# Peptides against a protein of PDB entry 2V3S: the designs that were tried, part 34

Target 1, 95 residues: chain A of PDB entry 2V3S
Amino acid sequence: PISLVLRLRNSKKELNDIRFEFTPGRDTAEGVSQELISAGLVDGRDLVIVAANLQKIVEEPQSNRSVTFKLASGVEGSDIPDDGKLIGFAQLSIS

## One batch from the design tools (peptide; made by RFdiffusion4, then SolubleMPNN)

Design b2_p15_4_s2 (from b2_p15_4, 8 letters changed)
Fold by OpenDDE base, seed 5:
Structure b2_p15_4_s2 (fold): chain B 95 residues (1-95), chain A 15 residues (1-15)
Amino acid sequence: as target 1 above (95 residues)
Amino acid sequence: SARAERLRALGKELN
Protein backbone atom coordinates (compact mmCIF):
# COMPACT_ATOMS: atom_id res chain seq x y z
CA PRO B 1 0.00 0.00 0.00
CA ILE B 2 0.93 3.63 -0.50
CA SER B 3 1.26 5.65 2.71
CA LEU B 4 -0.06 9.17 2.26
CA VAL B 5 -0.44 12.34 4.27
CA LEU B 6 -3.09 14.93 3.61
CA ARG B 7 -2.13 18.28 5.08
CA LEU B 8 -4.79 20.92 5.40
CA ARG B 9 -6.17 23.44 7.84
CA ASN B 10 -8.97 22.56 10.19
CA SER B 11 -11.90 24.76 11.14
CA LYS B 12 -9.63 26.68 13.48
CA LYS B 13 -7.27 27.32 10.58
CA GLU B 14 -4.66 25.08 12.16
CA LEU B 15 -2.60 22.73 10.01
CA ASN B 16 -3.28 19.05 10.47
CA ASP B 17 -1.80 15.94 8.93
CA ILE B 18 -4.13 13.10 8.07
CA ARG B 19 -2.39 9.80 7.47
CA PHE B 20 -3.96 7.03 5.43
CA GLU B 21 -3.07 4.20 3.11
CA PHE B 22 -4.07 3.64 -0.48
CA THR B 23 -3.96 0.21 -2.07
CA PRO B 24 -3.94 0.28 -5.86
CA GLY B 25 -6.41 -2.12 -7.38
CA ARG B 26 -8.53 -2.15 -4.24
CA ASP B 27 -9.01 1.52 -3.48
CA THR B 28 -10.13 4.28 -5.81
CA ALA B 29 -9.20 7.93 -5.56
CA GLU B 30 -12.82 8.96 -5.51
CA GLY B 31 -13.74 6.35 -2.94
CA VAL B 32 -11.04 7.37 -0.51
CA SER B 33 -11.86 11.02 -1.06
CA GLN B 34 -15.46 10.32 -0.21
CA GLU B 35 -14.32 8.64 2.99
CA LEU B 36 -12.32 11.73 3.90
CA ILE B 37 -15.42 13.83 3.35
CA SER B 38 -17.61 11.45 5.32
CA ALA B 39 -15.14 11.69 8.17
CA GLY B 40 -15.53 15.46 8.18
CA LEU B 41 -11.91 16.00 7.27
CA VAL B 42 -12.54 17.36 3.80
CA ASP B 43 -15.28 19.69 2.63
CA GLY B 44 -17.74 18.03 0.29
CA ARG B 45 -17.18 20.76 -2.25
CA ASP B 46 -13.61 19.55 -2.59
CA LEU B 47 -14.41 16.02 -3.74
CA VAL B 48 -13.37 16.58 -7.32
CA ILE B 49 -10.07 18.31 -6.64
CA VAL B 50 -9.05 15.93 -3.86
CA ALA B 51 -9.88 12.88 -5.94
CA ALA B 52 -8.04 14.23 -8.96
CA ASN B 53 -4.89 14.95 -7.01
CA LEU B 54 -5.07 11.71 -5.07
CA GLN B 55 -5.26 9.90 -8.38
CA LYS B 56 -2.27 11.85 -9.63
CA ILE B 57 -0.08 10.99 -6.67
CA VAL B 58 -0.99 7.30 -6.52
CA GLU B 59 -0.54 6.66 -10.22
CA GLU B 60 3.10 7.75 -10.07
CA PRO B 61 4.14 8.02 -6.42
CA GLN B 62 7.83 8.02 -7.30
CA SER B 63 7.44 11.07 -9.51
CA ASN B 64 4.69 12.84 -7.61
CA ARG B 65 6.04 12.89 -4.08
CA SER B 66 3.92 15.91 -3.21
CA VAL B 67 1.00 17.71 -4.81
CA THR B 68 -0.56 20.96 -3.65
CA PHE B 69 -3.95 21.98 -4.93
CA LYS B 70 -6.53 24.71 -4.54
CA LEU B 71 -9.64 23.89 -2.59
CA ALA B 72 -13.02 24.90 -3.91
CA SER B 73 -14.08 25.51 -0.33
CA GLY B 74 -11.27 27.99 0.13
CA VAL B 75 -12.39 30.36 -2.58
CA GLU B 76 -15.21 31.73 -0.49
CA GLY B 77 -13.09 32.14 2.59
CA SER B 78 -12.15 35.45 4.11
CA ASP B 79 -8.45 34.74 3.78
CA ILE B 80 -6.63 35.11 0.51
CA PRO B 81 -5.64 31.70 -0.86
CA ASP B 82 -1.96 30.95 -0.45
CA ASP B 83 -0.36 27.69 -1.50
CA GLY B 84 2.73 28.33 0.58
CA LYS B 85 0.71 28.71 3.75
CA LEU B 86 -1.90 26.18 2.68
CA ILE B 87 -4.66 28.73 2.98
CA GLY B 88 -7.38 27.60 0.65
CA PHE B 89 -5.00 24.86 -0.45
CA ALA B 90 -4.27 21.33 0.65
CA GLN B 91 -1.28 19.09 0.14
CA LEU B 92 -0.98 15.37 -0.47
CA SER B 93 2.39 13.76 0.00
CA ILE B 94 3.97 10.34 0.10
CA SER B 95 4.81 9.38 3.66
CA SER A 1 -15.01 0.76 5.95
CA ALA A 2 -12.27 0.29 8.48
CA ARG A 3 -10.40 3.23 7.02
CA ALA A 4 -13.44 5.45 7.22
CA GLU A 5 -13.88 4.58 10.86
CA ARG A 6 -10.27 5.37 11.61
CA LEU A 7 -10.55 8.64 9.74
CA ARG A 8 -13.66 9.62 11.66
CA ALA A 9 -11.91 8.92 14.93
CA LEU A 10 -8.98 11.02 13.81
CA GLY A 11 -11.29 13.77 12.69
CA LYS A 12 -12.87 13.96 16.10
CA GLU A 13 -9.47 14.30 17.67
CA LEU A 14 -8.53 17.09 15.31
CA ASN A 15 -11.63 19.13 16.07
Scores: peptide ipSAE 0.175, ipTM 0.784, DockQ to the pose 0.781
Fold by OpenDDE base, seed 2:
Structure b2_p15_4_s2 (fold): chain B 95 residues (1-95), chain A 15 residues (1-15)
Amino acid sequence: as target 1 above (95 residues)
Amino acid sequence: SARAERLRALGKELN
């Protein structure tokens, strides 16, 4: 399996790393993303973008060691989005 | 699933 880390800010705006495994052929990007949402770790509005980037990283994990992407849930928040600070952005990386 | 259960546990801790 592929060991991944999802880095994003929680409701208190604190950065957290969520570690999980992805098994090609058994897991799907959308399915795992839905699990993250169900767990309350990802906003439901971010299903599409999380799934897309999860798919990107697992299809070529040796080449795509890290991907940073804009969250739909962060666009209309009080804080200005910033990819460097992961405000309104999240990051997936190979563990 | 086992993964979902682990994720939920993490979610509770982060809340």
Scores: peptide ipSAE 0.171, ipTM 0.783, DockQ to the pose 0.898
Fold by OpenDDE base, seed 3:
Structure b2_p15_4_s2 (fold): chain B 95 residues (1-95), chain A 15 residues (1-15)
Amino acid sequence: as target 1 above (95 residues)
Amino acid sequence: SARAERLRALGKELN
């Protein structure tokens, strides 16, 4: 399996690393993203963008060691989005 | 699933 880390801020704006495995042929990007949402770790509005970037990293994990992407949930937040600080952005990386 | 259970446990700890 592929060992991944999802780095993003929680509801208290605290940065967290969420570690999980992805097994190609058994797991789907959409399915794992839905599990992250069900666990309260990802906002439901971010299903599409998380699934798209999870698919990107697992299809070529040797080339795509890290991907950073804008969250839909961060667009209308009080803080200005910033990819360097992961404000309104999240990051997926190979563990 | 086993992964879902682990994620839920982690989510509760981090929230």
Scores: peptide ipSAE 0.169, ipTM 0.783, DockQ to the pose 0.808
Fold by OpenDDE base, seed 1:
Structure b2_p15_4_s2 (fold): chain B 95 residues (1-95), chain A 15 residues (1-15)
Amino acid sequence: as target 1 above (95 residues)
Amino acid sequence: SARAERLRALGKELN
């Protein structure tokens, strides 16, 4: 399985790393993304972007070691999006 | 799933 880390800010704006595994052929990017949403770790509005980037990193994990992407939920938030600070952005990386 | 359960437990700790 592929060992991944999802780095994003929680409701308290604290940066956290969510560690999980992805098994090609058994897991799907959308399915795992839905689990992250169900767990309250990802906003439901971010299903599409999380799934797309999860798919990107798992299809070539040796090449795509890290991907940072803009969250839909962050656009309408009070804080100005900033990829460097991961405000309105999340990051997936190979652990 | 087992992963979902682990994620939920982690989510409760972080949120």
Scores: peptide ipSAE 0.169, ipTM 0.785, DockQ to the pose 0.858

Design b2_p15_4_s3 (from b2_p15_4, 9 letters changed)
Fold by OpenDDE base, seed 4:
Structure b2_p15_4_s3 (fold): chain B 95 residues (1-95), chain A 15 residues (1-15)
Amino acid sequence: as target 1 above (95 residues)
Amino acid sequence: SPRAEALKELGKKLN
């Protein structure tokens, strides 16, 4: 399995690392993303972008060690999106 | 799902 870390801010704007495994051939990017949403760790509006970037990192984990992406949920938030501070952005990386 | 419940416990706050 591939060990991953999702770094993003929670509803209190606190930065968290979420660790999880992805097993190719058993897991799907969309399925795992749906589980992240069900756990309350990802906003439901971000299903598409999280799944797309999860797929990107697991298809070539040796080449794609880290990906940072803009969240749909962050666009209409009160804070101005900032990839450096992970405001309105999230990051997936290989553990 | 079992993973969904476990995912919360695997999260860690960054200081």
Scores: peptide ipSAE 0.107, ipTM 0.741, DockQ to the pose 0.304
Fold by OpenDDE base, seed 2:
Structure b2_p15_4_s3 (fold): chain B 95 residues (1-95), chain A 15 residues (1-15)
Amino acid sequence: as target 1 above (95 residues)
Amino acid sequence: SPRAEALKELGKKLN
């Protein structure tokens, strides 16, 4: 399996790392993303973007060691999005 | 789900 880390801010704006495994052929990007949402770790509005980037990283994990992407849930927040600070952005990386 | 609960437990605070 592929060991991944999702780095993003929680509801308290605290930066967290979420570790999980992805097994190609058994897991799907959308399915795992749904589980992240069900766990309260990802906003439901971010299903599409998380799944897309999870798919990107698992299809070529040797080339895509890290991907940073804009969250739909962060656009309308009070804080201005900033990819460097992961405000309104999340990051997936190979563990 | 069991996996969802496991995911929560695997989260770690960085700040």
Scores: peptide ipSAE 0.110, ipTM 0.750, DockQ to the pose 0.322
Fold by OpenDDE base, seed 3:
Structure b2_p15_4_s3 (fold): chain B 95 residues (1-95), chain A 15 residues (1-15)
Amino acid sequence: as target 1 above (95 residues)
Amino acid sequence: SPRAEALKELGKKLN
């Protein structure tokens, strides 16, 4: 399986690393993303973007070691989105 | 799912 880390800010604006595995042929990007949402770790509005980037990283894990992407949930938030600070952005990486 | 439950517990620990 592929070992991944999802780094994103929680409701208290604290950065957290969520570690999980992805098994090609058994798991799907959308399915795992839905599980992240069900666990309360990802906002439901971010299903599409998280799934798209999860698919990108797992299809070429040795070349796509890290991907950073804008969250739909962050666009209308109180803080201005910033990819460097992961405000309104999340990051997936291979661990 | 088993993953969902594991993620939920992990999320609680990180909050």
Scores: peptide ipSAE 0.103, ipTM 0.741, DockQ to the pose 0.622
Fold by OpenDDE base, seed 5:
Structure b2_p15_4_s3 (fold): chain B 95 residues (1-95), chain A 15 residues (1-15)
Amino acid sequence: as target 1 above (95 residues)
Amino acid sequence: SPRAEALKELGKKLN
């Protein structure tokens, strides 16, 4: 399986790393993303973007070691989105 | 779901 880390800020704006495995052929990007949402780790509004980027990283893990993407849930916040600080952004990486 | 709960437990706060 592919070992992944999802880095994103929680509701208190604290950075967290979420570790999980993805098994090609058994798991789907959308399915795992839905599980992340069900766990309260990802905002439901971010299903599409998380799934798209999870798919990207698992389809070519050797080429895509890390992907940073803008969250739909972050655009409405008071803080200005910043990919470097992961404000309104999340990051998926190969552990 | 069981996996969702496991994912929640695997989260760690960064310093």
Scores: peptide ipSAE 0.113, ipTM 0.754, DockQ to the pose 0.340

Design b2_p15_4_s4 (from b2_p15_4, 7 letters changed)
Fold by OpenDDE base, seed 5:
Structure b2_p15_4_s4 (fold): chain B 95 residues (1-95), chain A 15 residues (1-15)
Amino acid sequence: as target 1 above (95 residues)
Amino acid sequence: SARAERLRALGRELN
C-alpha cells in the first residue's frame, strides 16, 4: 500500500497531519476521499478536489511526492488563501 | 470500513 499524509488546517485553523494508506486496485480516490469527509476531516465541498489530487498522487507516487491544492471550502473564508501556509489549501504527500 | 473508523477516531482527537 501507499502511505500518505493529508496536511490541512482544522476548524481552529491548526495544521494537522492525517495518515492513511491507499491500496491500488482495492481503494479508489473518491472512496477514500468520501471516508475522509465522513470522518469530519475534510469538508464535503472538497470531495472533487481531494479525490482528483489523491488520484494524481497515487497513480504516480514516485513522481508526485507532494501535491498542494486549493480547497473549495476555503474560497469563502475570511482568510486570504495561501498555499505556503496551507490557508484554503491542503497538501497530500507520500509518507 | 476499518479505515473510516480509524479516521473518525483520529478526527475526534484532532478537533
Scores: peptide ipSAE 0.191, ipTM 0.802, DockQ to the pose 0.793
Fold by OpenDDE base, seed 3:
Structure b2_p15_4_s4 (fold): chain B 95 residues (1-95), chain A 15 residues (1-15)
Amino acid sequence: as target 1 above (95 residues)
Amino acid sequence: SARAERLRALGRELN
């Protein structure tokens, strides 16, 4: 399996690293993303973008070691989005 | 799923 880390800010705006595995042929990007949402770790509005980037990293994990992407849930937030600070952005990386 | 349960546990611990 592929060992991944999802880095994003929680409701308190604190950075958290969520570790999980992805098994090609058994898991799907959308399915795992839905599980992240069900666990309360990802906003439901971010299903599409998380799934898209999860698919990107697992299709070529040797070349795509890290991907940072803009969250839909962050656009209407009070804080200005910032990819460097992961405000309104999340990051997936190979563990 | 087993993964979902593990994720929920981690989420509660980290938040």
Scores: peptide ipSAE 0.189, ipTM 0.799, DockQ to the pose 0.691
Fold by OpenDDE base, seed 2:
Structure b2_p15_4_s4 (fold): chain B 95 residues (1-95), chain A 15 residues (1-15)
Amino acid sequence: as target 1 above (95 residues)
Amino acid sequence: SARAERLRALGRELN
């Protein structure tokens, strides 16, 4: 399996790493993303973008070691989005 | 799933 880390800010705006495995052929990017949402770790509005980037990283994990992407849930938030600070952005990386 | 259960546990810790 592929060992991944999803880095994003929690409800207290603190950075946290969520570690999980992805097994090609058994898992799907959308399915795992839905599990993250069901767990309350990802906003439901971010299903599409999380799934898309998860798919990107697992299709070629050797070349796509890290991907940072804008969250739909962060666009209308009180804080200005910033990819460097992961405000309104999340990051997936190979563990 | 086992993964979902682990993720939920992490979610509760972060809340």
Scores: peptide ipSAE 0.185, ipTM 0.796, DockQ to the pose 0.883
Fold by OpenDDE base, seed 1:
Structure b2_p15_4_s4 (fold): chain B 95 residues (1-95), chain A 15 residues (1-15)
Amino acid sequence: as target 1 above (95 residues)
Amino acid sequence: SARAERLRALGRELN
């Protein structure tokens, strides 16, 4: 399995690392993303972008060690998006 | 799933 970390800010704007595994052939990017949403760790509006980037990193984990992407939920938030501070952005990386 | 359960537990801890 591929060991991944999803770094993003929680509702208190605190950075958190969410560790999980992805098994190619058993898991799907959309399925795991839905689990993250169900757990309250990802906003439902971000299903598409999280799934797309999860798919990207798991299809070539040797090349895509880290991906940072803009959250749909962050665009409509009160804070100005900033990829450096992961405001309105999330990051997936290989452990 | 087992992963979902772990994620939910982690989510409750982090939020």
Scores: peptide ipSAE 0.186, ipTM 0.798, DockQ to the pose 0.809

Design b2_p15_5_s1 (from b2_p15_5 with S3R E5R A7K)
Fold by OpenDDE base, seed 2:
Structure b2_p15_5_s1 (fold): chain B 95 residues (1-95), chain A 15 residues (1-15)
Amino acid sequence: as target 1 above (95 residues)
Amino acid sequence: SRRERLKELGKKHPV
């Protein structure tokens, strides 16, 4: 399995690392993303972007060691999105 | 379940 870390801010704007495994051929990017949403760790509006970037990493984990992407849930918030601070952005990386 | 594990990990691992 591929060991991954999802780094993003929670509702209190605190950064958290969420570690999980992805098994190609058994897991799907969308399925795992839905589990992240069901766990309350990802906003439901971010299903598409999380799944897309998860798919990108798991397709070639040796080449795509880290991806940072803009969250749909972050664009309407009061804070200005910032990829460096992961405000309105999340990061997936290979553990 | 993975969902339950994810919930716990999300609570425990601040950066």
Scores: peptide ipSAE 0.228, ipTM 0.801, DockQ to the pose 0.381
Fold by OpenDDE base, seed 4:
Structure b2_p15_5_s1 (fold): chain B 95 residues (1-95), chain A 15 residues (1-15)
Amino acid sequence: as target 1 above (95 residues)
Amino acid sequence: SRRERLKELGKKHPV
């Protein structure tokens, strides 16, 4: 399995690392993304962007060691999006 | 379940 870390701010705006495994051939990017949403770790509005970037990193993990992407849920928030501070952005990386 | 494990992991690993 591929060991991944999702770095994302929680409801208190605190950065957390969510560690999880992805098994190619058994897991799907959309399925795991839905589980992240069900766990309350990802906003439901971010299903598409999380799944797309999860797919990108797991299809070529040796080349895509880290991906940072803009969240749909962050656009309408009070905080100004900033990829460096992961405000309105999330990061997936290989553990 | 993976859902419960994910919740736990998110809480245990703040940065």
Scores: peptide ipSAE 0.221, ipTM 0.799, DockQ to the pose 0.359
Fold by OpenDDE base, seed 1:
Structure b2_p15_5_s1 (fold): chain B 95 residues (1-95), chain A 15 residues (1-15)
Amino acid sequence: as target 1 above (95 residues)
Amino acid sequence: SRRERLKELGKKHPV
């Protein structure tokens, strides 16, 4: 399995590292993304972008060691999106 | 389940 870390701010705007495994052939990017949403770790509005970037990193984990992406939920937030601070952005990386 | 494990990790693993 591929060991991944999702770095994302929680509802208190605190950065968390969420570790999980992805098994190609058993897991799907959309399925795991939905599990993240169901766990309250990802906003439901971000399903598409999280799934797309999860797919990107798991298809070539040796080449795509880290991907940072803009969240749909962050666009309408009170804070200005900032990829450096992961405000309105999340990051997936290979553990 | 992975969902339950994710909940736990999300709460306990701040950067």
Scores: peptide ipSAE 0.229, ipTM 0.802, DockQ to the pose 0.376
Fold by OpenDDE base, seed 3:
Structure b2_p15_5_s1 (fold): chain B 95 residues (1-95), chain A 15 residues (1-15)
Amino acid sequence: as target 1 above (95 residues)
Amino acid sequence: SRRERLKELGKKHPV
């Protein structure tokens, strides 16, 4: 399995690292993303973007060690999105 | 389930 870390801010705007495994051929990017949402770790509005980037990283984990992407949930927020600070952005990386 | 495990895997990262 591929060991991954999802880094994103919680409701208190604190950065959290969420570790999980992805098994190619058994898991799907959308399925795992839905599990992250069900666990309350990802906003439901971010299903598409999380799944897309999860798919990207698991397709070539040796080449895609880290991907940072804009969250749909962050656009409508009061904070100005900032990829460097992961405000309105999340990051997936290979553990 | 992975869902249940995920709830416990979130770790605060210092900024």
Scores: peptide ipSAE 0.229, ipTM 0.807, DockQ to the pose 0.298

Design b2_p15_5_s2 (from b2_p15_5 with S3R E5Q A7K)
Fold by OpenDDE base, seed 5:
Structure b2_p15_5_s2 (fold): chain B 95 residues (1-95), chain A 15 residues (1-15)
Amino acid sequence: as target 1 above (95 residues)
Amino acid sequence: SRREQLKELGKKHPV
C-alpha cells in the first residue's frame, strides 16, 4: 500500500496531518475521498479536487511526492487563500 | 472502520 499524509486546516484553522494508506486495485481515489469527507476531515464541496489530486499522487507516487491544491471550500472563507500557509489549500504527500 | 480511524488521526496529529 501507499502511505499518504493529507495536511489541511480544521475549522479552528489548526493544521492537521491525516495519515492513511491507499491500496491500488482495491481503493479508488473517489472512494477514499468520500471516506475523508464522512470522517469530517474534508469539506464535501472538496470531493472533486481531493479525488483528482489523490488520483494524481497514487498513479505515480515515486514522481509525485507532494501535491498542493486549492480547495473549493476555501474560496468563500474570510482568509485570503495562501498555498504557502495552506489557507484555502491542502497538501497530499507520500509518507 | 476506516472512517473512524481517519477521524481519530485527524484529531490526534496536529502540526
Scores: peptide ipSAE 0.151, ipTM 0.766, DockQ to the pose 0.361
Fold by OpenDDE base, seed 4:
Structure b2_p15_5_s2 (fold): chain B 95 residues (1-95), chain A 15 residues (1-15)
Amino acid sequence: as target 1 above (95 residues)
Amino acid sequence: SRREQLKELGKKHPV
C-alpha cells in the first residue's frame, strides 16, 4: 500500500497531518475521499478536488511526492487563501 | 473502521 499524509487545517484553524494508506486495485480516490469527508476531516464541498489530487498522486507516487491544491471550501472563508500557509489549501504527500 | 481510524489519526498528528 501507498502511505500518504493529508495536511490541512481543522475547524479550529490548526494544521494537522492525517496519515492513511491507499491500496491500488482495492481503494479508489473518490472512495477514500468520501471516507475522509465522513470522518469530518474534509469538507464535502472539496470531494472533487481532493479525489482528483489523490488520484494524481497515487497514479505516479514516485514522481508526485507532494501536491498542493486549492479547496472549494476555502474560497468564501473569513481568511484569505494562502498556499504557503495552507489557508484554503491542502497538501497530499507520500510518507 | 477506516472512518474511526482516520478520526483518531487526525487528532494524534497535529503540526
Scores: peptide ipSAE 0.153, ipTM 0.768, DockQ to the pose 0.346
Fold by OpenDDE base, seed 2:
Structure b2_p15_5_s2 (fold): chain B 95 residues (1-95), chain A 15 residues (1-15)
Amino acid sequence: as target 1 above (95 residues)
Amino acid sequence: SRREQLKELGKKHPV
């Protein structure tokens, strides 16, 4: 399996690292993203963008060691998005 | 379940 870390701010704007495994052929990017939403770790509005970037990193984990992407929930929020501080952005990386 | 494990990991690993 591929060991991943999702770095994302919670509803209290606290930055968390969420570690999880992804097994190609058993897991799907959309399925795991839905599980992250069900766990309250990802906003439901971010399903598409999280799934797209999870798919990107698991397709070529040796080449894509880290991906940072803009959240739909961040655009609708009151805070100005900032990729350096992961405000309105999230990061997936290979552990 | 994976969901329960994810919830726990999300709470325990602040940066």
Scores: peptide ipSAE 0.153, ipTM 0.766, DockQ to the pose 0.361
Fold by OpenDDE base, seed 1:
Structure b2_p15_5_s2 (fold): chain B 95 residues (1-95), chain A 15 residues (1-15)
Amino acid sequence: as target 1 above (95 residues)
Amino acid sequence: SRREQLKELGKKHPV
């Protein structure tokens, strides 16, 4: 399996690393993303972008060691999006 | 379940 870390700010704006495994052939990017949403770790509005980037990293984990992407939920939030501070952005990386 | 594991990981691994 592929060991991944999702770096994302929670509802208190605290940055957390969420570690999980992805098993090709068993897991799907969409399915795992839905589980992240169900766990309250990802906003439901971000399903598409999280799934797309999860798919990107798992299809070429040796080349795509880290991907940072803009969250739909962050665009119209109170804080100005900032990829460096992961405000309105999330990051997936290979652990 | 993965969901429960994810919940716990999200709470315990601040950066």
Scores: peptide ipSAE 0.155, ipTM 0.771, DockQ to the pose 0.371

Design b2_p15_5_s3 (from b2_p15_5, 4 letters changed)
Fold by OpenDDE base, seed 4:
Structure b2_p15_5_s3 (fold): chain B 95 residues (1-95), chain A 15 residues (1-15)
Amino acid sequence: as target 1 above (95 residues)
Amino acid sequence: SRREQLEELGKLHPV
């Protein structure tokens, strides 16, 4: 399995690392993204962007060691999006 | 389930 870390801010605007495994052939990017949403760790509005970037990183984990992407949920947030501070952005990386 | 594992095994870590 591929060991991954999803770094993003929680409802209190605190940075957290969500560590999980992805098994190619058994897991799907959209399925795992749905599980993250069901666990309350990802906003439902971010299903598409999380799944797309999860798919990207698991397809070439040796080359795509880290991907940072804009969250749909961050657009209407109170804070101005900032990829450097991961405000309105999330980061997936290989553990 | 992965959801249960994430919640029960503490795979959420403060940075």
Scores: peptide ipSAE 0.182, ipTM 0.800, DockQ to the pose 0.274
Fold by OpenDDE base, seed 5:
Structure b2_p15_5_s3 (fold): chain B 95 residues (1-95), chain A 15 residues (1-15)
Amino acid sequence: as target 1 above (95 residues)
Amino acid sequence: SRREQLEELGKLHPV
């Protein structure tokens, strides 16, 4: 299995790391993303973007050690999106 | 399931 970390800010704007495994051939990017949403760890509006980037990192984990992407849920936030600070952005990385 | 693990075990770590 691939050991992954999803880093994103909570409602209090605090960074958190969510650790989980992905098993190619058993798991799907869409399915795991739905599980993250069901657990209340990802906003439902971010299903598509999380799944797309999860797929990207698991298809080439040795080449894509980290991917940072803009959240749909962050667009209407009070703070201006910033990929460096992970404001309105999330990051997936290989653990 | 992973969902159950995420909810119950809370694989959430502050940075």
Scores: peptide ipSAE 0.186, ipTM 0.803, DockQ to the pose 0.338
Fold by OpenDDE base, seed 1:
Structure b2_p15_5_s3 (fold): chain B 95 residues (1-95), chain A 15 residues (1-15)
Amino acid sequence: as target 1 above (95 residues)
Amino acid sequence: SRREQLEELGKLHPV
């Protein structure tokens, strides 16, 4: 399996690393993303973007060691999006 | 389930 880390700010704006595995052929990007949402770790509005980037990293894990992407949930937030600080952005990386 | 694994294994870590 592929060991991944999703770095994301919680509702208190604290950065957290969410570690999980992805098994190609068993897991799907959308399925795992839905599980993250169900666990309350990802905003439901971010299903599409998380799934898309999860798919990107797992299809070429040796090349795509890290991907940072804009969250839909962050666009309408009070804070100005900032990819460097992961405000309105999340990051997926290979462990 | 993955959700259970995330919760039980404490795969949420502060940075």
Scores: peptide ipSAE 0.185, ipTM 0.804, DockQ to the pose 0.255
Fold by OpenDDE base, seed 2:
Structure b2_p15_5_s3 (fold): chain B 95 residues (1-95), chain A 15 residues (1-15)
Amino acid sequence: as target 1 above (95 residues)
Amino acid sequence: SRREQLEELGKLHPV
């Protein structure tokens, strides 16, 4: 399996690393993203963007060691998005 | 399940 880390700010704006595994052929990007949402770790509005970037990193994990992407939930928030501080952005990386 | 695993404190780490 592929060992991944999702770096994302929680509702208190605190940065957290969420560790999980992805097994190609058994897991799907959308399925795992839905599980992250069900666990309360990802905002439901971010299903599409998280799934898209999870698919990107797992299809070629040797080439895509890290991906940073803009969250839909961040755009609607009061804070101005900032990829450097991961405000309105999240990051997926290979652990 | 993965959902159950994700809910464990060991899977969530403050940076």
Scores: peptide ipSAE 0.187, ipTM 0.803, DockQ to the pose 0.326

